# Ledger of designs, part 95: peptides against a protein of PDB entry 5EG6

Target 1, 151 residues: chain A of PDB entry 5EG6
Amino acid sequence: RLRSQTVSTRYLHVEGGNFHASSQQWGAFYIHLLDDDESEGEEFTVRDGYIHYGQTVKLVCSVTGMALPRLIIRKVDKQTALLDADDPVSQLHKCAFYLKDTERMYLCLSQERIIQFQATPCPKEQNKEMINDGASWTIISTDKAEYTFYE

## One batch from the design tools (peptide; made by RFdiffusion4, then SolubleMPNN)

Design b1_p26_5_s1 (from b1_p26_5, 12 letters changed)
Fold by OpenDDE base, seed 1:
Structure b1_p26_5_s1 (fold): chain B 151 residues (1-151), chain A 26 residues (1-26)
Amino acid sequence: as target 1 above (151 residues)
Amino acid sequence: MKKRKLRTTGEKSVAEVLQELLELSK
């Protein structure tokens, strides 16, 4: 189970204060759990507790403090993102980061670049969206750390 | 619950921000 904490993601890492995309290296990020109704902004309220699939999170670089837009962390089954999974996030299990309020856009590594990959709807399975391997991320927990970025 | 103040991507797309970071790291 994953709480708001510092974690490492498979294909995204930080080096020299910058993000690096790599399928082989890991980066450390602070994942913040947000309320489902939390609006986008540079200031937001972070919830305590375990993160579940389907919940809104902020991915914050542990080095620079840069935060991505609100993401919905979704469970991955093979090459599909599950839209209705709500169990606790499993460490080392593949997950996908849906860009909240987009048309099925997911964080994706493609040819050493980070892109927004548009998932393909599954006509026969409304609870699934087809993604690619580049949009499947692996998360491992690190020691919990409190972090706040100041301008 | 804790209020956090962070530097966000704003209106820039995730892809743009991350790509910029990648370019800076080259």
Scores: peptide ipSAE 0.025, ipTM 0.485, DockQ to the pose 0.243
Fold by OpenDDE base, seed 2:
Structure b1_p26_5_s1 (fold): chain B 151 residues (1-151), chain A 26 residues (1-26)
Amino acid sequence: as target 1 above (151 residues)
Amino acid sequence: MKKRKLRTTGEKSVAEVLQELLELSK
């Protein structure tokens, strides 16, 4: 189960003047649990406890303290984000980060760049949205310092 | 629960911020 903590993530590096995503290089970020009704802003309240799918979180750079807008962490099943999953987040399992209060926008790695990807509604399943592989992330605890990402 | 004051996206896009964060975090 995942709690508000520091986690390791795949990071981009500069090579040849451009950003490149590396499967071998990792940076550290804080993932913080927020209340569902927490408003957007530079100042926010972090709550303790186990993070569940569907909850609101903040990703914070462990180096600079810069934070992304509020995200909803969602469970991923194959190529779909589950909208109604609410079980505890499992590390090393696929998840997606929905940009809160957007029209199905997710954080996505595309061609070694980070973008927002708009998910497509699943026609036959209202509780699912179709995402691509780049929008599927894996959370790794910092205690796994020697972890190697394999695509 | 703890109050946190952090830098946010400001006028930058989410993508730009994330790129910057990843670059700075290495």
Scores: peptide ipSAE 0.027, ipTM 0.535, DockQ to the pose 0.208
Fold by OpenDDE base, seed 4:
Structure b1_p26_5_s1 (fold): chain B 151 residues (1-151), chain A 26 residues (1-26)
Amino acid sequence: as target 1 above (151 residues)
Amino acid sequence: MKKRKLRTTGEKSVAEVLQELLELSK
């Protein structure tokens, strides 16, 4: 199970104090669990506990301290994001970062650029959204003490 | 629980923040 901790995210890294996108380099970020009702802002309260899919998180650069907008971490099945999954986040398993309060926008790597990608609704599955490979991320915990494996 | 104060998007749009990050990376 993943708790608020420092993690490495594929394709997103920091070099020289700046954000970079790379298929080979990994960036270290703090992933913070937030309450669902936490508003966007420079100040926020970090919630204790294990992170589950569907919950709101903040990604904070470990170097610069800059934070991305509030994200909802979602479970990924192949090229679809699951909207109703709520089990604990699994390390090294694919996940997607939905930009909260947007029209199905997800954090995405496209042509070595960081963008937001709009997912397409699944016609026959209302609990899924179609994403591309660039919107599928892998998380590696860099704080072993704050992570317990969940099978 | 811990209260944090960080540099965030502020009033900037997501697109603006992403673009800024890309520009800083050049």
Scores: peptide ipSAE 0.087, ipTM 0.686, DockQ to the pose 0.230; fails the geometry check
Fold by OpenDDE base, seed 3:
Formats: C-alpha cells, structure tokens, sequence
Structure b1_p26_5_s1 (fold): chain B 151 residues (1-151), chain A 26 residues (1-26)
C-alpha cells in the first residue's frame, strides 16, 4: 500500500477562498515540483518553474495538508503512458502518476477507490507502458492563494 | 508549485477518494 505523510513546506498555493473536498465537486490539490533526487520526507524542497512530464512531484491535499508519496507525472497517449516525454504539462491533457521507485505502479481510480495499477510493458514500443482509463487523469488549473502548512 | 483540480479521463473529481487513500495508508 501507499505511504501517507503529513508534510511541511514554507509556501503552498491554494484556490482563492475555502474549498470543500467532495466527489461531487472539484477538489483542489497542490502539485509541488521536486528535484529528481529529492528524498521522501516530511519536509521537502519545492522547485520553481513549470512542471514538465517526467518530473517528480508531490500531491498535497488542500484541505488537510497531507501528501502522497513522490510521483512522476507522465504524458498519456491513448492507452499508454509515455516514459520519455519531457514537454510542459498541458492543461486538460491526459496524464498519469507513476509511483516513484515502484514496478510500473500508477495511481488508478477503480470503483470509487484509489488503487495502484501495474502498467504492462509495450514490447514494440519501449518508451511506452500500457495503462487503463482509471489511471489516466486530467488537470485543470485554478486561481492561487498563498498558504503556509505545518506538520 | 501549482494548484490543480484532478479528475480521471471520465472527468470525475477524486478529492474524497484521494483523502481516503491518505487515511488508509497511515
């Protein structure tokens, strides 16, 4: 199973005003860019700049401040995650979240639950891994407000 | 750092689902 953490960072960006997390409403999360060599921990260094596919990120809940383990955001092409894409993450374009340091495990929504889905290698295309629709996500940018979270 | 709204390709919010995952993984 995944490891959850309460994390601390100097600054976080949230949606303007309070937002209630609900499956019937849009939820807000912080996506923090990390260095590729950033270790897992309760505190992490946030890197400035636009997020690119292939980079390491932290997802932080805007309500609780709790975070998922380190993820690599990857570009999605149809039913495949691209392993070598490195262009800037596009709003509304499909993406996948690879759990860093796992055997092709991706965040996947299945029957209203988040699970780890193991992608299948693509023999004829070594730069791709086969995923399902539940492991494919879209991102919508929102307005930002600055907050500070503590452990 | 950026704020995002996340959904699957089915365009469904997963806010509560992710929160549940965090709680179960403690």
Amino acid sequence: as target 1 above (151 residues)
Amino acid sequence: MKKRKLRTTGEKSVAEVLQELLELSK
Scores: peptide ipSAE 0.027, ipTM 0.536, DockQ to the pose 0.062; fails the geometry check

Design b1_p26_5_s2 (from b1_p26_5, 10 letters changed)
Fold by OpenDDE base, seed 5:
Structure b1_p26_5_s2 (fold): chain B 151 residues (1-151), chain A 26 residues (1-26)
Amino acid sequence: as target 1 above (151 residues)
Amino acid sequence: MKKKKMKTTGEKSVAEVLQRLLEEAK
């Protein structure tokens, strides 16, 4: 189970007010659960409770407060994102971050850069979208949240 | 409360993707 909390990404960090990607640096972020009808903006209302697949989340830099656009966290099965999964987010299980209100765009790591990757519909399985490995993320628990901030 | 770290199975970093997304969202 995953709740709204501080998280860090190995490749994502902030320097000079900008997000940067590096395999040698970590960024610390808050992952916040939002209502499905929450509008896009720098200010948002955080919901209490455990995060479930299919729900809307907001990633906010713990240092600068800069936030990414609204995302939908989705469960990953092999190389597919599940569109109808709604169980609690599992620790260490692969997940994908769909950019809300886009044409199947997912957060993807490519050559140490964060890009948007467009998923391909699964013809035989309407509840799935094909993604690449770069769009599959793993969340792990740690006692310490490490981050790097530089300008 | 335990902290969570996110990593990708791909070669690209989350930070760069997030930065690009932020720029496109503005």
Scores: peptide ipSAE 0.047, ipTM 0.550, DockQ to the pose 0.071; fails the geometry check
Fold by OpenDDE base, seed 4:
Structure b1_p26_5_s2 (fold): chain B 151 residues (1-151), chain A 26 residues (1-26)
Amino acid sequence: as target 1 above (151 residues)
Amino acid sequence: MKKKKMKTTGEKSVAEVLQRLLEEAK
């Protein structure tokens, strides 16, 4: 089960203050669990506990401290993101990162660039959205991170 | 549940962060 910790994901890394994608590099990120009502910002409150699909997370570069916008981690079934899955996140199982408060936008790798991919609704399965392979990510847990907490 | 505040670097607004991502994707 995945909890707030340091993780690595294929392709995604930060260089020069920008998010980049490389097939030969892995980026190390802190994955932080947030409350569903946590607002966007450079400062946020981390929730302790195991991460479940459907929950809000922050990906923070372990080197630069730069963060992506709030994401909802979703379970992937083939080429679909599951909207109602809420079981604990499985390490090494492919997942999708929905950009919170967008119109079905997902973090996607396309031609070694990081883009937002808009998922299409599944007409016959309202609990699923169709994504592409580039929007399916693999998470590998790494060494435990030392958190810096602020008053 | 235990809650702790953290601070990150980067843009102050969601719009700015997203715009940066879009620009890099061009």
Scores: peptide ipSAE 0.068, ipTM 0.662, DockQ to the pose 0.579; fails the geometry check
Fold by OpenDDE base, seed 1:
Structure b1_p26_5_s2 (fold): chain B 151 residues (1-151), chain A 26 residues (1-26)
Amino acid sequence: as target 1 above (151 residues)
Amino acid sequence: MKKKKMKTTGEKSVAEVLQRLLEEAK
């Protein structure tokens, strides 16, 4: 289970103080749990406890301390983001980062660039959105600033 | 619960966020 902690995210890392996207490297970030009603801002309240899918989180660069906008961490099943999953986040599962208050925009790696990918709604499955592989992430706990991924 | 103060951008685009981070880190 995942708590507010330092984690590494696949394909996103910091090199020389800059964010880089890489298919081979992982970056270290603090992932912080927020309340669902937490507003966007530089000051926010971090909630204690295990992070569950569907909850709002902040990704903070372990190097610069800079944070992305609020994200909702969602469970991934194959190439779909599950909108109603609420079980504890597991490092054994893939996840997606929905940009909160957007129209199905997800954090995505595309051709070594980080973009917003707009998920496609599933007409027959209201609780799912179709994402691409670039929007599917793996998270591992780490106390290091850099982690190299080998396949 | 703990209060955190981070440098957070209000950018809507992830790409813009990262670009801003890149520029500020240079």
Scores: peptide ipSAE 0.026, ipTM 0.570, DockQ to the pose 0.224
Fold by OpenDDE base, seed 3:
Structure b1_p26_5_s2 (fold): chain B 151 residues (1-151), chain A 26 residues (1-26)
Amino acid sequence: as target 1 above (151 residues)
Amino acid sequence: MKKKKMKTTGEKSVAEVLQRLLEEAK
């Protein structure tokens, strides 16, 4: 299970710091649980507790402290994202990151580039929407460590 | 704080997303 961190961070849109990495390499991040009504901004408040599918999260680079926009972590079943799953997030199980407040846009790797992929509604199952393999992610825990944020 | 390694199926990571967003913010 994934557990939220307790630190407030700065959003990526502030200038300062650099992060160069290949999509072929593992990226180390902190994943922070947010309240469902948390607004987007330069700083965000972290909620305590175990992360469940369907909840809002922030991904923060462990090197720079830079953060991605708010995401909803969703459970993946084959090539579909489950919209109503709410069980605790399991490590090594495939998940998808929905960009919050978009029209079914998910983080996706395509042809060595990170893009936003628009999922297709599943006609037969309203609780699912179709994604591609590039939009399926795996989470693996790493050792605890201290880190420094850059503004 | 505990770090989490993130990647897509097929050993793909989100690291490039951060770099792209940084470039767009310039």
Scores: peptide ipSAE 0.023, ipTM 0.509, DockQ to the pose 0.054; fails the geometry check

Design b1_p26_5_s3 (from b1_p26_5, 11 letters changed)
Fold by OpenDDE base, seed 5:
Structure b1_p26_5_s3 (fold): chain B 151 residues (1-151), chain A 26 residues (1-26)
Amino acid sequence: as target 1 above (151 residues)
Amino acid sequence: MKKWKMKTTGEKSVAEVLQELLELSK
């Protein structure tokens, strides 16, 4: 098993053009659903519907417009990311963000920085990858939702 | 479906964000 990290409440936000985690500050992010075959880019087509685990998403800061590369949102069970879970994403569940087209790299909080963390395959369970606590996130809904889109 | 275009503060591209994350993970 991976070593456990000190648990603290942190909010993802953008400051000075960088992604940061803070216990005092928060930012609102949009989770945009994409098609599985959507290409990487600053321009993308948003798919309508409920987000399910296993689907491709874009995380976009609602204030700055800064976005991360395409991610696959995965369900977390204990310290493992589930590769085949496909139920609707719930705010009550922990989730992990796999960076699409990488070697098991996940969005991770480490020493107040947002980094990539390489998950370890589970030899006995092919549908799971081992992640650390920093790669496990909780989604909290906000009342801020301002959208700008192009037709 | 809706089309989105990002205009980031600091003028960072998606590729640059990935690169920064990669470097931070080393």
Scores: peptide ipSAE 0.031, ipTM 0.471, DockQ to the pose 0.521
Fold by OpenDDE base, seed 1:
Structure b1_p26_5_s3 (fold): chain B 151 residues (1-151), chain A 26 residues (1-26)
Amino acid sequence: as target 1 above (151 residues)
Amino acid sequence: MKKWKMKTTGEKSVAEVLQELLELSK
């Protein structure tokens, strides 16, 4: 069953100083809430409170401390990222990570690599952007720093 | 502080995307 769960599922993991998508391993990340006007940098001020969709966050590996650029966490509906959702982030609900200050670039898993995927605007729905499945993420709360799945 | 694992069923993992983003930030 564990194998079945990982067949098509990839986890964000840090190895060798790199982020990669692993079907067998996952790392634990801190999701830090930032101010909307927080500038990009290795040093940043973390806000207190619950994270809501539409807010700026920093993903930091709990082990290595490696951080991704500032992201906007967005709610996902089917294969679309919602641009105006602002409710609290829900565990196990699909979300997308928009690279702040980019042209609709989202964190996306392609094969075993994480890439930036450019979302396609929805012509009839300005509050939505079309993303692929690889750009849809599920976040799960955990106390584990790292876990390896064995088949 | 809560820790999170992130998974996807898509073609790319969060890790890969994050890596690309990290590279772009350098």
Scores: peptide ipSAE 0.073, ipTM 0.570, DockQ to the pose 0.089; fails the geometry check
Fold by OpenDDE base, seed 4:
Order: sequence, then C-alpha cells, then structure tokens
Structure b1_p26_5_s3 (fold): chain B 151 residues (1-151), chain A 26 residues (1-26)
Amino acid sequence: as target 1 above (151 residues)
Amino acid sequence: MKKWKMKTTGEKSVAEVLQELLELSK
C-alpha cells in the first residue's frame, strides 16, 4: 500500500504505445496525501496515512519544490476512470489523475507533453468516465512491496 | 515522503513540462 509519509521511490508512466517510440526522460517528485477539504494553494497540510483511490494528493517537484494543483487519484478499468473506487492505491492497478474541481480533466501524455485531457462521461455508467491511453498510468516501484487486494 | 518519478518524452525535462501544465491550470 502507498503511504504518503513513506520514504521510497516510485515511478509513474503511461501505458500508451506512443510512449515507447521516443527517448524518455524522468523527473522526480513527491506525492502528498491531503484532506478532501484542503483548499488549493502553494502551502498545504499533508495528511498521514495510506493513499486510497478517490483521495486528494499533491505532486511536488523534488528539485524546484513546485507543486501541481490538487489531484484526485482514481482507479482505472481499461479505458475508464472509476469515480467511486476507494480501495488502497496499488502498483498492480492502473490509475488516473483527475484535476480537482475541473470538468473531468485528467493528466495525460500527448505526444511528448503532459496535458489536461477531458474525459467523456459514460452514458450508461454514471460512476465511470472514458479516458484515453495517455491518461492511464501505472505505478512502478523498484522496492519490494506487498499489497492487500480489495475484494 | 514518497519520492516519485514521472516519465516524459521529448526535449523538455519533466520539470519544464510540469511548469507548463501548472501555468495552464492557473
């Protein structure tokens, strides 16, 4: 399970095919768990505990200290983001990063840039949003970890 | 704290790309 205050290195990457076609670069950042009611700002209070899908997080550049706007980490099933999943974040699951308080905007790798991609509502499933491959991420860790699966 | 790495492609560093995204999100 991913804990916000645990010292370790994790990797995020997109599963899309275009991602492998070009040279790759890596940037390091910290992920911080926030309270759901935490307001947007450069200064924020970090919450202790394991990160679950649906929770609010901050990504902070390890070099510059620059922070992205608040994100909600969501579980991904195929090409859909699940809006109501709340189990612990796992490296075995795909995830998406929703820009909090936006109209279904997600972090997305498009060509060689990270952009905001607007998800499309699923007409038959209100608890899902359709995303593209560029908005689907996997978590990779070089550390040995064990996970409890949500049944 | 958990340290993460984000993978990008192209000439720009991750930091630069994130900076651009930050500006767009303001």
Scores: peptide ipSAE 0.030, ipTM 0.564, DockQ to the pose 0.106
Fold by OpenDDE base, seed 2:
Structure b1_p26_5_s3 (fold): chain B 151 residues (1-151), chain A 26 residues (1-26)
Amino acid sequence: as target 1 above (151 residues)
Amino acid sequence: MKKWKMKTTGEKSVAEVLQELLELSK
């Protein structure tokens, strides 16, 4: 993070048929677990089970039903996404959403827009990719006491 | 089915391309 850069807290939100990041509004999303070999499409088969880092998920707006492309949820350590973490997803950890089958593209905040941002490989650590703060997400349950991530 | 919200502490980024990708995924 550069000192001269503006930092803003934003929430993922759907408005006007588009995904965006809002400082004032947030949307509720379903996070569906998919099979690793699930193909991309509007229709998909949801898999039962606890979500682990490294698994494929679909984010679906609970109101509009709009969905993002298939994502791999990855654990975040500081400014890096961990490529080989496979423990259960926890609300205690920040995460990154890798757009599946892309060249290191992650969901990222840019102004009020949600974009894909290309991560940079870590030169000395093959199991990590450098991401910016906008690509580091906190998953928050709408329930007060939920810390285990499952569909 | 449980509902979740996502938040981030982000910085300004250069490129914006996700919306086009979303259209392709429909």
Scores: peptide ipSAE 0.115, ipTM 0.556, DockQ to the pose 0.069

Design b1_p26_5_s4 (from b1_p26_5, 12 letters changed)
Fold by OpenDDE base, seed 4:
Structure b1_p26_5_s4 (fold): chain B 151 residues (1-151), chain A 26 residues (1-26)
Amino acid sequence: as target 1 above (151 residues)
Amino acid sequence: MKKRKLRTTGERSVAEVLQRLLEEAK
């Protein structure tokens, strides 16, 4: 189980007020749980509790305090994002960050840049969207917060 | 629960993504 805490997101960091990607560097971010109905804004209420797949989160740079738009964290199976998974987020397991209120846009690393990648629907599996490898992320906790690892 | 006031890069982030997409398309 992952609680609102400081985590490392691979290749993502902030420099000069902008988000950048580096294969050699990891950025430290606060991952905050939000209400599903929380609107986008500079101020928001952070929920307590364990983060589950399908929930809305904010990634905030631990250094600059800059935040990405609201994201929905989704479970990844191979090259597919699971739309209906709702179990607790597992650290070190692949996940995807869906940009909330978009047409299947996911946070993606491409050629050392952070972009939005549009997932392709799976016609035979309505609960899945096909993503690329760059849209698969791994979360590593960097703070000694309350969390439980699942095997 | 706690209320946070942060510097959001929502609009900037969109702009950055668009710019990067354009650059990658070259």
Scores: peptide ipSAE 0.025, ipTM 0.585, DockQ to the pose 0.281
Fold by OpenDDE base, seed 5:
Structure b1_p26_5_s4 (fold): chain B 151 residues (1-151), chain A 26 residues (1-26)
Amino acid sequence: as target 1 above (151 residues)
Amino acid sequence: MKKRKLRTTGERSVAEVLQRLLEEAK
């Protein structure tokens, strides 16, 4: 049994150099794979290859070229981020974006604002960190893809 | 997945999170 994907009525887009939410407009981002040792900067060296969970990525707005700080894309299991998952990133599964070189800070949407949410360690599961629902994201490629879900 | 254009969906958009991070990075 596979859970259905989250359907959004609001889409992120760029207007006037800023990110905004819209029910009608979509924003597109480039996701770039970096080496684990890549330093932070406006310019960065992109690594070839498929993106796997646990790897360092850069998100760049396709319109403005604005880039977020380096992130580690992590697999989500319910309300936990997996620290050791390393399989290829799935567009059918939720993910979390860890702000690299922080103390468990994740990108989170809260009350129409983007914030950093500090995950809590899982005492009994060293490979997991507890996140909230706002820190879980669904990624859809701009490439054509169709998925069917059944209960 | 490799270098791609992506759109975030759900009640929470990655773009919004990115905006906040960009602001904090200034």
Scores: peptide ipSAE 0.078, ipTM 0.599, DockQ to the pose 0.115; fails the geometry check
Fold by OpenDDE base, seed 2:
Structure b1_p26_5_s4 (fold): chain B 151 residues (1-151), chain A 26 residues (1-26)
Amino acid sequence: as target 1 above (151 residues)
Amino acid sequence: MKKRKLRTTGERSVAEVLQRLLEEAK
């Protein structure tokens, strides 16, 4: 199970103290659990406990200290994000980061660039949204600031 | 629970936030 901690995320890495996007390198980020009603801001309260799908989180660069806007971590099934999954987050299982209070916008890596990808509603399954592989992320708990991945 | 104060851009666009970080790395 995943708790508020330092994690490695695919395609984002820090080298030489700088932020980079790469398909082969991993960076370390802090992932923090927030209350569902936590407001956006530079100051926020971090909750203790295990992170579940559907909960609000903050992603913080371990080197720069820069934080992204509030995200909802969602479970991924194939190329779909599940909207109603609420079980504990499994490390190494693919997940998606929905930008909270947006129209189906997800954190996505495309052509070595980070973008917002708008998911498409599933016509016959209201509890799912269609995403792409670039919007699927892998989380690995780590204490290392830098990690190189080889396939 | 811990209170944290972290640097943010106030930017809603994740792409812009991360792109800025990439540019600063150059």
Scores: peptide ipSAE 0.069, ipTM 0.658, DockQ to the pose 0.227; fails the geometry check
Fold by OpenDDE base, seed 1:
Structure b1_p26_5_s4 (fold): chain B 151 residues (1-151), chain A 26 residues (1-26)
Amino acid sequence: as target 1 above (151 residues)
Amino acid sequence: MKKRKLRTTGERSVAEVLQRLLEEAK
């Protein structure tokens, strides 16, 4: 198990019942593992176990309870999302959130806005999709004691 | 790791964006 010491800026947080961005504040989200066949909905069944790249997850705001649509968490290598990576999710690696059942749409921060960014296929590498830096996310756990992280 | 709390990158108008994303996914 490795200890993460990632430093990031401009976190999502809730103030006055609304989502806000701040370079000094952060918001906490729950990331829940789902079955691959879990349907979309406000109600969903959370699966136990380690979260691996390629698996379906739900992001839920710890304050408001608002949830994003089902996402597939993918490993990032430089500026590419890996489609076939399946190792345990690590705080040492950046990740991308693919919107499930879309045509290569990823969650992306662009000019202080969160958007869906369409990844570009890699012509010579079918197991990769090109993303921009805004679609590359860093996970920072609020409770490291409960988790094991890998290189 | 099972259920995880994570810090995410911020956006000033996330609520509206998230709502749109939810609608588009349906």
Scores: peptide ipSAE 0.024, ipTM 0.587, DockQ to the pose 0.112; fails the geometry check

